Peptides against a protein of PDB entry 3OAK. Designs and how they scored, part 33

Target 1, 145 residues: chain A of PDB entry 3OAK
Amino acid sequence: DDLEQYLDEKILRLKDEMNIAAQLDIDTLNKRIETGDTSLIAMQKVKLLPKVVSVLSKANLADTILDNNLLQSVRIWLEPLPDGSLPSFEIQKSLFAALNDLPVKTEHLKESGLGRVVIFYTKSKRVEAQLARLAEKLIAEWTRP

## One batch from the design tools (peptide; made by RFdiffusion4, then SolubleMPNN)

Design b1_p13_3_s4 (from b1_p13_3 with E1M E3K A12S)
Fold by OpenDDE base, seed 1:
Structure b1_p13_3_s4 (fold): chain B 145 residues (1-145), chain A 13 residues (1-13)
Amino acid sequence: as target 1 above (145 residues)
Amino acid sequence: MDKIAEEILEESK
């Protein structure tokens, strides 16, 4: 099916872009640690965030998103950075909001590792209360009978 | 943490 192939390619390209953005930010922060140059700022994920949110919000892409394990890249974006800090408030808020509208199943949580990361956000003392609440909402939805 | 998370996910299926 031409449409199915097109959608798969679209999601896989975004997945690659997300992974690259994450790695570039990691490289920037590692260099910041090594050199002490505090002018180095990791901005690649923030720059790509609008595109990520746009794709995650499209109902017709839900199956393709889940089938291609795009949630693995979402998990990567939510992981702590080399200096131990968390991704920006805006990234956390936007991703949690987008995840709330996806029909995520247990199998998707396991294959992506997203479940473990979101649970982290419910327990961490470094997370803003507002975002911890959003994470708790997701866990509640994913664990309901 | 991984163990707790896994337990939650198993209970969710």
Scores: peptide ipSAE 0.038, ipTM 0.693, DockQ to the pose 0.066
Fold by OpenDDE base, seed 4:
Structure b1_p13_3_s4 (fold): chain B 145 residues (1-145), chain A 13 residues (1-13)
Amino acid sequence: as target 1 above (145 residues)
Amino acid sequence: MDKIAEEILEESK
């Protein structure tokens, strides 16, 4: 199916872009730590966030998103950074919001590792209360009877 | 209830 192939390629490209953005931010922060150059700011994920949100919000892409394990890249984006900080408030908020609308199943949690990371957000004192509640909502949905 | 999903999440705690 031409459409399916197109959508797969679209999602896989985004997945790659997300992974690159994450790595670039990691590199930036590692260099910041190493050099002490406080002018180094990790902005790659933030720059790409609108595109990520746009894709995640499209209902017609849900199956493609899940089938191609884009959630692995979402998980990567949510992981703590080299300096111990978390991704920006907006990244957390946007991703948690988007995840609420995705029909995430057990297999997706297993292959992405997303569940473990979201649990972290329910427990961490570094997470804003508002975002912790969003994480808790996700956990509730994923563990619902 | 998705017991497997729950176990995965519990393992994460």
Scores: peptide ipSAE 0.042, ipTM 0.687, DockQ to the pose 0.100
Fold by OpenDDE base, seed 3:
Structure b1_p13_3_s4 (fold): chain B 145 residues (1-145), chain A 13 residues (1-13)
Amino acid sequence: as target 1 above (145 residues)
Amino acid sequence: MDKIAEEILEESK
């Protein structure tokens, strides 16, 4: 119906915005590495983060979020950057918190690749202990009988 | 290990 169409459009638009933000940050960091210009700072994901968190927190959007594979964009945001670093502490914390309230199913993990990335965060020695615990909590929730 | 856990692990391999 009209509402479903509206919600799909909203989520798909955000998905595009997230993917663009991720790519712009990657481009910035690649250029930073290539040129040595340390003034180049990747800020696109950080700038968009509040909007992402806002959408992920809406209960009425949960089905639309999952059906449109927005979690693929979440996965992309969590992957290591060209310089080998991880996304900012704030991005990790905010996304892990938001994911905790979504009714994520196995099928969503498969189509997004999110499960593999979150498992990485439970194992990495570079991840802050606080965030590793959040990642562990997600894995426990997703693998519970 | 239940089916769901196995599927996630396979996806994570």
Scores: peptide ipSAE 0.040, ipTM 0.687, DockQ to the pose 0.076
Fold by OpenDDE base, seed 5:
Structure b1_p13_3_s4 (fold): chain B 145 residues (1-145), chain A 13 residues (1-13)
Amino acid sequence: as target 1 above (145 residues)
Amino acid sequence: MDKIAEEILEESK
């Protein structure tokens, strides 16, 4: 119906915005590596984060989020950056918190690749202990019988 | 990493 179409379009637009933000940050950091210009700062994801969190927190959008594989874009945002660093602490914390309230199923983890990335956060020595615990909580919830 | 992730996801079914 009209509402479903509206919600689909809203989520798909956000998905596109997230993917663009991620690519712009990657481009910025690649240029930083190539030129040595340390003044180049990747800020696109951070700027968009409040909107992402707002959408992920809305219960009425859960089905639309999952059906349109927005979690693929969440996965992309969590992946290591070209310089080997991880996304900002705030991005990690906010996304893990938001994911905790979504009814994520196995099929969503597979089609998005999110499960693999979150497992990485449970193992990496570069991840803050607080965030590793959040990642572990998600894995526990997703793998419970 | 992929192998471990796949195993965990399979166990969650």
Scores: peptide ipSAE 0.035, ipTM 0.688, DockQ to the pose 0.067

Design b1_p13_4_s1 (from b1_p13_4, 6 letters changed)
Fold by OpenDDE base, seed 5:
Structure b1_p13_4_s1 (fold): chain B 145 residues (1-145), chain A 13 residues (1-13)
Amino acid sequence: as target 1 above (145 residues)
Amino acid sequence: DPWFLKEPEVQPL
């Protein structure tokens, strides 16, 4: 119906915005590496984060989020950056918190690749201990019998 | 596989 169509379009727009933000940050950091210009700062994801968190927190959007594979964009946002660093602490914390409240199923993990990335966070020495524990909590929930 | 995933992970995650 009209509402379902509206929600699909809303989520698909956000998905596109997230993917663009991620790519712009990658481009910025690659340029920073190539030029040595330390004034170049990747901020596109951080700027969009409040909107992402707002959408992910809405229970009435859960089905639309999962059906449209928005988790693929969440996965992209969590991937390491060109210089080997990780997304900001706030991005990690906010996304892990949001994921904790979503009814994520195995099929969503498969189609998004999110599971593999979150497992990475449980093992990486670059991850803050408290965030590694949040990642572990997610993995435990997703793998429970 | 992505460059940062050096070791294979167990499916289905």
Scores: peptide ipSAE 0.215, ipTM 0.741, DockQ to the pose 0.098
Fold by OpenDDE base, seed 2:
Structure b1_p13_4_s1 (fold): chain B 145 residues (1-145), chain A 13 residues (1-13)
Amino acid sequence: as target 1 above (145 residues)
Amino acid sequence: DPWFLKEPEVQPL
């Protein structure tokens, strides 16, 4: 099926772009720590965020997103950064919102590792209360009997 | 409990 193939390739390209953006931000922050140059700001994920949100919000892409384990890249984007900080408030908020509308199943959580990271957000003192509540909401939905 | 409710690999800050 030509459409299925096209959609798979689209999602896999985005997945690659997300992983690259995450690594570039990590490299930037590591260099910031090493050099003390406070002008070094990690911006790659922020720049790509609108595209990620756009894709995650499309109902017709849900199956392709889940089947290709795009959630692994979402998990990577949510992980703590080298300086111990968390991704920007906007990244957290946007991703949690997008996740809320996806039909995420246990198998997707396992293959992506997303569940463990979201649990972290429910417990961290560095997370804004609003976002902790969003994380709790996701966990509640994913663990619903 | 589901597997992902286990203690996370990354400790809360």
Scores: peptide ipSAE 0.093, ipTM 0.703, DockQ to the pose 0.392
Fold by OpenDDE base, seed 3:
Structure b1_p13_4_s1 (fold): chain B 145 residues (1-145), chain A 13 residues (1-13)
Amino acid sequence: as target 1 above (145 residues)
Amino acid sequence: DPWFLKEPEVQPL
């Protein structure tokens, strides 16, 4: 089907872009640590965030998002950075909000590893209270009998 | 396991 192919290609392109952005930010922060150049700021994920949020919010893309394991890239974006810090507040907030509207199933959590990372956010003392609550809400929804 | 996770994977999550 032409539409299905188009949607798959769209999501796969975004997935690649997300993975590249994450790696570039990691590279930037590693260089910052190695050189001591405090002017180096990781901004690639933040720059791409609006596009990610836009795609995640489209109801007609939900199946394509889940089928292509875009949640793996979402998980990557939520992981702690080389300096031990967490992704920006805006990234956390936007992704948790977007995840709340997706029909995430057990199989998607397994293939992406997203569940473990979100649980981390419910336990971390470095996470803002409002974001911890969002993470807790997701876990509650994903563990419903 | 990722370096930042101290607990084993929780199934099915």
Scores: peptide ipSAE 0.214, ipTM 0.746, DockQ to the pose 0.157
Fold by OpenDDE base, seed 1:
Formats: C-alpha cells, structure tokens, sequence
Structure b1_p13_4_s1 (fold): chain B 145 residues (1-145), chain A 13 residues (1-13)
C-alpha cells in the first residue's frame, strides 16, 4: 500500500532525527562537563520539538507511530541527561500532553520502555508538580483494567 | 536497568 509505505517512511525518518538530536545533546553536555565550558548548550531536541509534537498530534498517524516504535525515541528524549538534569520543561510538557491522546497499549510500553521512564517522573524530586501530575495521569490510564 | 531507575523493571509498564 502506497500510503502505508509513505507513512512508515515518514515516522522512521522522524525517529532517526529524534535519536540524532538526543545523542548530539548528550555529546554537548558531556563536553561541557569535561571542559567546564559553560557556553556549550544542548539545543537539538528543543529545536526539533515542534516537528515531533506536530506528528504525535495527528490521529491518522497513530497506528504508524505505535507500529514503528516511535515511543522508544520519546522515551530516549525523556531520560535524564549526563549531568543528572532532566530535559526542558517544555519538552516534558509537550510530550506528556501528546501521549495522553495516543492509544498506547501494553505491548507498546514494553517494546519502548516508556512506562518505566514515566513512572520515574511520578517519583522524581526534580520534576515540577504540574508535570508529575501529568505523568501520574498517564500511568493511571495505562494500568486501567 | 538504566542508572536513573532505582526500582527494578515492573511489568507491564
């Protein structure tokens, strides 16, 4: 199917872009720690965020997103950085909001590892209360009988 | 488990 192939390629390309952005930010922060150069700022994920949010919000892409394990890249974006800090408030807020509207199932959580990371956000003292509540909401929905 | 997760992996999440 031509449409299915097009959508798969679109999502897989975004997945690759997200993974690259995450790695570049990690490299930047590792260098910042090593050199003490405070002018080094990790900006790659923030720059790509609007595109990620746009894709995640499209109802017609839901199946393609889930089938291609884009949630693995979402998980990667949510993981703590080398210095122990978390991704920006805006990244957390936008991703949690987008996840609320996706029909995420148990199999998707297992293959992406997303559930474990979101649980982390419900317990971390570094997470803003507003975002901890969003994480709790997701967990409640995903564990619903 | 990732270094930032203090608890072991819990299924199904």
Amino acid sequence: as target 1 above (145 residues)
Amino acid sequence: DPWFLKEPEVQPL
Scores: peptide ipSAE 0.214, ipTM 0.746, DockQ to the pose 0.139

Design b1_p13_4_s2 (from b1_p13_4, 6 letters changed)
Fold by OpenDDE base, seed 4:
Structure b1_p13_4_s2 (fold): chain B 145 residues (1-145), chain A 13 residues (1-13)
Amino acid sequence: as target 1 above (145 residues)
Amino acid sequence: DPWFLEEPEVKPL
């Protein structure tokens, strides 16, 4: 119906915005590496983060989020960056918290690739302890007997 | 076990 269409369009727009933000940050960091210009700072994801968190926290959007594979964009935001670093602490913390409240199923993990990325966070030596624990909590929930 | 437990480690871009 009209509401479902509206919600789909809203999520798809956000998905596009997230993907663009991720690519812009990658481009910035690649340019930083290539030129050595340390004044180049990747901030696009951080700027968009409040909107992402707001959307992910809306119970009425859960089905739309999952059906439109917004988790793919969440996965992209969590992937290691060109210089081998991880996305900002705040991005990790906010996304892990938001994911904890979503009714994520195996099919969504497969479709998005999110499961693999979160497992990475449980194993990486570059992850802050508290965030590794959040990642572990997610994996525990997704692997319930 | 879930399929994703068998997946390789994520690599930097």
Scores: peptide ipSAE 0.031, ipTM 0.669, DockQ to the pose 0.742
Fold by OpenDDE base, seed 1:
Structure b1_p13_4_s2 (fold): chain B 145 residues (1-145), chain A 13 residues (1-13)
Amino acid sequence: as target 1 above (145 residues)
Amino acid sequence: DPWFLEEPEVKPL
């Protein structure tokens, strides 16, 4: 199917872009720690965020997003950075909001590891209260009988 | 309990 192939390629390309952005930010922060150069700022994920949010919000892409494990890249973006900090407030807020509208199932959580990361956001003292509540909402939906 | 409520293999957040 031509449409299915097109959508698969679109999502897989974004997945690759997200993974590259995450790695570049990690490299930047590792160098910042090693050299003490405070002018080094990790900006790659923030720059790509609007595109990620746009894709995640498209109802017609939901199946393709889930089938191609784009949520693994979402998980990667939410993981702690080398200095122990979390991704920016805007990244957390945007991703949690987008996840609320996806029909995420247990199998998707298993293959992406997303559930385990989000549960930490409900307990972390570094997470803003507003975002902790969003994480709790997701967990409640995913554990719903 | 769901499996993902167990301790994850990730850095502490």
Scores: peptide ipSAE 0.030, ipTM 0.655, DockQ to the pose 0.523
Fold by OpenDDE base, seed 3:
Structure b1_p13_4_s2 (fold): chain B 145 residues (1-145), chain A 13 residues (1-13)
Amino acid sequence: as target 1 above (145 residues)
Amino acid sequence: DPWFLEEPEVKPL
């Protein structure tokens, strides 16, 4: 099907872009640590965030998003950075909000590792209270009987 | 099965 192929290609391109952005930010922060150059700022994920949010919000892309394991890239974006810090407030907020509207199932959590990372956010003392609540809501939804 | 509720590799801060 032409439409299905188009949607798959769209999501896979975004997945690649997300993975590249994450790695570039990691490289930037590692260089910052190694050189002490405090002018080095990781901005690639933040720059791509609007596009990610736009795609995650499209109802007609939900199946394609889940089938292509885009949630693995979402998980990567939520993991702690080399300097021990968490991704920006905006990244956390936007991704948690977007995840709340996706029909995420256990199989998707398994193949992406997203569940474990979101649990991290419910327990971290460095996470803003409002974001911890969003993470808790996701866990509650994913553990519904 | 809430297997995904196990602790992640990175410990909570």
Scores: peptide ipSAE 0.045, ipTM 0.680, DockQ to the pose 0.413
Fold by OpenDDE base, seed 2:
Structure b1_p13_4_s2 (fold): chain B 145 residues (1-145), chain A 13 residues (1-13)
Amino acid sequence: as target 1 above (145 residues)
Amino acid sequence: DPWFLEEPEVKPL
């Protein structure tokens, strides 16, 4: 199926772009720590975020997103950064919102590692209360009997 | 599934 192949390739390209953006931000922050150059700001994920949100919001891409384990890249984006900080408030909020509308199943959580990361956000003292509540909402939905 | 409710090992990269 030509459409299915096209959609798979689209999602896999985004997955690659997300992983690259994450690594570039990590490199930037590591260099910031190493050099003390406070002008170094990690911006790659922020720049790509609108595209990620756009894709995650499309109902017709849900199966392709889940089947290609795009959630692994979402998990990577949510992991703590080298300086001990978390991704920006906007990244957290946007991703949690997008995840809320996806038909995420246990198998997707397992293959992506997303469940463990989101539960972290429910417990961390570094997370804004509003975002902790969003994380709690996701966990509640994913553990619904 | 309670498997991912275990204490996560998430730390700065």
Scores: peptide ipSAE 0.032, ipTM 0.669, DockQ to the pose 0.736

Design b1_p13_4_s3 (from b1_p13_4, 6 letters changed)
Fold by OpenDDE base, seed 5:
Structure b1_p13_4_s3 (fold): chain B 145 residues (1-145), chain A 13 residues (1-13)
Amino acid sequence: as target 1 above (145 residues)
Amino acid sequence: DPWFLDAPEVQPL
């Protein structure tokens, strides 16, 4: 199927781009810590965020997103950074919002590790209250009998 | 990451 192949390639490319963006930001912040150069700003994820949100919001891509474990890259984007900080408010907000409409199942949570990370956001004192509530909403949906 | 390993798992749907 030509369309299925196209969609798979699209999602796999985005997954790779997301992983690269995350690693570049990690490298930037590690260098910032090592050198003390506060002019070094990690912005690769922020630059790619609109594309990520656009893809996650498309209902016709849901199966492809979940089948290719794109949620693993979403998890990576939500992990704490080398300096101990969390990803930007906008990244958290946008990703939590986008995740609400995906038909995420237990198998997807296990293979991506996303569930444990979102639970972290419900408990962390570093998370803004607004975002903690979004995380709680996701957990409630994912644990609904 | 070490923090991730310590985080609890979600219960099955």
Scores: peptide ipSAE 0.089, ipTM 0.734, DockQ to the pose 0.159
Fold by OpenDDE base, seed 4:
Structure b1_p13_4_s3 (fold): chain B 145 residues (1-145), chain A 13 residues (1-13)
Amino acid sequence: as target 1 above (145 residues)
Amino acid sequence: DPWFLDAPEVQPL
């Protein structure tokens, strides 16, 4: 129906915006590495984060989010950056919190690759203890009988 | 991403 179509388009637009933001940050960091220009700062994901969190937190969008595989873009945002670093603390914290309220099922984890990424966060020595605990909580919820 | 490919899959208990 009209509402469903509207919501699909909304989520797909956000998905595209997220992917673009991720790529722009990657490009910025690659250029930083190549040129040594330390003034280059990757800020696109941070700028878009409030919108992402807002959308992920809306119960009426849950089905649309999951059906359109927005979690793939969430996964992309959580992946290590070109310099091997992880996304900012704020991105990790906000996304883990938002994911905690979504009715994520096995099929969504498989199609997005999000499960593998979150498991990484439970094991990585580079992750803050607080965020590792959030990741553990997600894994526990996703793996419970 | 290599790390992603090597990461274990989430499995229900």
Scores: peptide ipSAE 0.143, ipTM 0.760, DockQ to the pose 0.157; fails the geometry check
Fold by OpenDDE base, seed 2:
Structure b1_p13_4_s3 (fold): chain B 145 residues (1-145), chain A 13 residues (1-13)
Amino acid sequence: as target 1 above (145 residues)
Amino acid sequence: DPWFLDAPEVQPL
């Protein structure tokens, strides 16, 4: 199926781009810590965020997203950074919103590690209350009987 | 964050 192959390639390319963006931001922040240069700002994920949100919002891509474990890259984007901080408010908010519309199953949570990361967001005092509530909503949906 | 490192997996109800 030409369409299925095209969609797989599209998602896999995005997955790669997301992973690269995450690593570049990690490198930037490690250098910031090393040098003390406060002008170094990690911006790669933020720059790519609109594309990520666009893809995650496409209903016709849901199966491809889940089948190719794009949620692993989403999990990576949500993990704490080298300086101990969390990703930007905008990244958290946008990803939680996008995840809310995906038909995520237990198997996807396990293979991506996303579940335990989102649980962290429900409990951490470093997370804004508004975003903690969004995380709680996701957990409630994923654990629904 | 210790909680993050030890965060449990999501378990269906």
Scores: peptide ipSAE 0.169, ipTM 0.768, DockQ to the pose 0.155
Fold by OpenDDE base, seed 1:
Structure b1_p13_4_s3 (fold): chain B 145 residues (1-145), chain A 13 residues (1-13)
Amino acid sequence: as target 1 above (145 residues)
Amino acid sequence: DPWFLDAPEVQPL
């Protein structure tokens, strides 16, 4: 119906925006590596983060988020950058918190790759302890009896 | 991204 179509389009637009933001940040950092220009700063994901968190927090969008594999774009945002660094502390914290309230199922974890990424965050020595704990909480919920 | 391919998959709920 009209509402379902509207919600699908909303999520798909955000998914596209997230993917573009990730690619622009990658391009910026690749150029930084190539040129040595340390003034080049990747800011596109951080700028879009409030909108992402707002959408992820809406209970009425949960089914649409999961059905359209928005979690794939969330995974992309959590991947390491060209210089080997991880996304900003705020991105990690905000996404882990938002994911905690979604009714994520096994099929969503597999089709997005998000499960493997979050497990990595529980084991990485590069991740802040408090964020590793948030990742651990997610894994516990996704594997509950 | 290959960096997380070595991480195990989440077990079924």
Scores: peptide ipSAE 0.137, ipTM 0.752, DockQ to the pose 0.139

Design b1_p13_4_s4 (from b1_p13_4, 5 letters changed)
Fold by OpenDDE base, seed 5:
Structure b1_p13_4_s4 (fold): chain B 145 residues (1-145), chain A 13 residues (1-13)
Amino acid sequence: as target 1 above (145 residues)
Amino acid sequence: DPWFLDEPEVKPL
């Protein structure tokens, strides 16, 4: 119906925006590595983060979020960057918090690749302890009997 | 389903 279509379009637009933001940040960091210009700062994901958090927090959007594989874009946002760094602390914290409230199922983890990335956060020495614990909590929820 | 527990470590994009 009209509402369903409207919600699909909103989520698909956000998904596209997220993917673009991620790629722009990757491009920025690759250029930073190539040129040595330390003034180049990847800011696109950070700029879009409030909108992402807002959408992910809306219970009425959960089905639309999951059905449209928005979690693939969340996965992309969490992946390590070209310079070996991870997304900002704020991005990690916000996304883990948002994921905690979503009814994520195995099929969503498979189609998004999110489970693999979150496991990385439980193991990485580059991750803050408090965020590693949040990642562990997610894994526990997703692997419960 | 713990299938993803055996996934390899993530590398930088």
Scores: peptide ipSAE 0.038, ipTM 0.680, DockQ to the pose 0.856
Fold by OpenDDE base, seed 4:
Formats: C-alpha cells, structure tokens, sequence
Structure b1_p13_4_s4 (fold): chain B 145 residues (1-145), chain A 13 residues (1-13)
C-alpha cells in the first residue's frame, strides 16, 4: 500500500546515502594515504550518523529496515577502513546500540554479512573494551538457543 | 543458526 511504499523508498534512500557516505570516506582516506595530506578527514559517515540512528530506532521501520537489507549498509559502515583502522567510536557505539533493539534473524545476518563483522569486533585488538562487550552481547543474542 | 561463527575475520578495505 501507500504507506509500505513510502517506507520502502525512505529506507532505500537512506541505504543509498549510507553507501555513498562510506565510499566518500574511503576515497578521502585513500587520498590521504596516497598524498600524505593529513588535513584530509573522513567525516561523511559521522555527519549522517544521527539520521541513521534515528531511523534504526523507529519500531515502525523495523520490518522495512530488515526487508530492504539496510543491515548491509550497517555492515559496510562497520568494516575496517583502508588504513586498517576502525570506524569512529561513536559510529560503533551507536550502531551496536541500535542493532541490539532490532529483531534480527539469521536470514538478515546472512544477506547482510553483519554477523561475521560483529564477530570481528569481538576478536579485534583495535576495539575498545566497552564496544567489544557490546559486540559480544549481540553475538550472544544472535546465537541464543 | 550460528553459521557466521565459521566466517573468516573481516579485513581492512
């Protein structure tokens, strides 16, 4: 119906925006590496983060989020960056918190690749302890009997 | 189904 179509379009637009933001940040960091220009700072994801968090927190969008594989874009945002570093602390914290409230199923983890990325965060030596614990909590919930 | 537990570690882009 009209509402479902509207919500689908909303999520798909956000998904596109997230993917663009991620790519722009990657481009910025690659250029930083190539040129040595330390003034280049990747800020696109951080700028978009409030909107992402707002959408992920809305209960009425949960089905639309999951059905349109927005979690793929969440996964992309969590992936290590070209220089080997991880996304900002704020991005990690906000996304892990948002994921904790979503009714994520195995099929969503499979189609998005999110599961193995979060597992990475439980093992990485580059992750802050408090965020590693959040990642562990997610894995525990997703592997519940 | 914890299939993702067998997935390889994520690498930097």
Amino acid sequence: as target 1 above (145 residues)
Amino acid sequence: DPWFLDEPEVKPL
Scores: peptide ipSAE 0.046, ipTM 0.689, DockQ to the pose 0.840
Fold by OpenDDE base, seed 3:
Order: C-alpha cells, then sequence, then structure tokens
Structure b1_p13_4_s4 (fold): chain B 145 residues (1-145), chain A 13 residues (1-13)
C-alpha cells in the first residue's frame, strides 16, 4: 500500500530527527559543563518541537506513530538532561497535551518506557503543578478499566 | 535512563 508506506517513512524520518535532536542537545550541555562555556545552549529539541506536535496531532498517523514506537523518542525527550534538569516547560506541556489524544495502550507503554517516565513526572517536586496535573491525567486514562 | 526504571509499569486497573 503506497499510503501506508508513505506514512511509515514519514514517522520513521521524524523519529530519527527526534533522536538526533535529543543527542545534539545532550552533547551541547555536556560540552557546556566540561568547558564552562555558558554561551552553549541546547535548542535542537525546541526547534523541532512544532513539527513533533503537528505530527502527533494527526489522527491518520496514530497507528503509524504507535506501531513505529515513536513514543520511545517522546520518552527520550522527557528524560533529565546532563545538568540534572528536566526538559523545558514548553516541551513538557506540548508533549503531555499531544499524548492525551493518542490511543495509547499498555503494549505501547511497555515498548517505549513512556509510562514509567510519566509516573515520575506525577511525583517530581521539580515539575510545575499544571504539568503534574497533565501527567496525572495521562496516567488516569492509561490505567482506567 | 535508569532514573525512571524504579517506577512501575502502567497497567489497566
Amino acid sequence: as target 1 above (145 residues)
Amino acid sequence: DPWFLDEPEVKPL
């Protein structure tokens, strides 16, 4: 199926881009720590965020997103940075909002590790209250009978 | 990352 192949390739390309962005930001922050160069700022994820949100919001991409484990890249984007800080407020907010509309199942949570990460966000004292509530909503949706 | 490995899996109630 031509359409299925097109959508699959689209998601896989985005997944690669997300992983690259995450690694570049990690490299930037590690270099900042090592060199003391405070002018180094990690911006790759922020730059790509609008595209990520756009794709995650497309209903016709839901199956492709889940089947290709794009949620693993979402998880990676939510992990702590080299300096111990969490991803930016905007990244957290945008991703939690986008996740709310996806038909995420237990199998997807297991293969991505996303569930564990979101639980962490519900318990972290470093997370903004409104984002903790979004995380709690996700957990509630994923655990309801 | 190991920091979230201590959290439980999300499962339906």
Scores: peptide ipSAE 0.242, ipTM 0.814, DockQ to the pose 0.137
Fold by OpenDDE base, seed 2:
Structure b1_p13_4_s4 (fold): chain B 145 residues (1-145), chain A 13 residues (1-13)
Amino acid sequence: as target 1 above (145 residues)
Amino acid sequence: DPWFLDEPEVKPL
């Protein structure tokens, strides 16, 4: 219906915006590495984060989020960056919190690749302890017997 | 479903 179509378009637009933000940050960091210009700071994801969190927190959007594989873009945002670093502490914390409230199923994990990335966060020594614990909590929920 | 436990570790881009 009209509402479903509107919501689909809304989520798909956000998905596109997230992917663009991720790529722009990657480009910035690659340029930083190439030029040594430490004034280059990747900020596109951080700028968009409030909008992402707002959308992910809305219960009425859960089905639309999952059906349109927005979690693929969430996965992309969580992936390590060109300089070997991880996304900001705030991005990690906000996304893990948002994921905890979504009814994520195995099929969504498979189509997004999110499970694999979150497992990485449980093992990486580059991750803050409290965020590793949040990642572990998600994995526990997703693998619950 | 623990299927993704066997997935390879993520590496930097």
Scores: peptide ipSAE 0.041, ipTM 0.679, DockQ to the pose 0.839

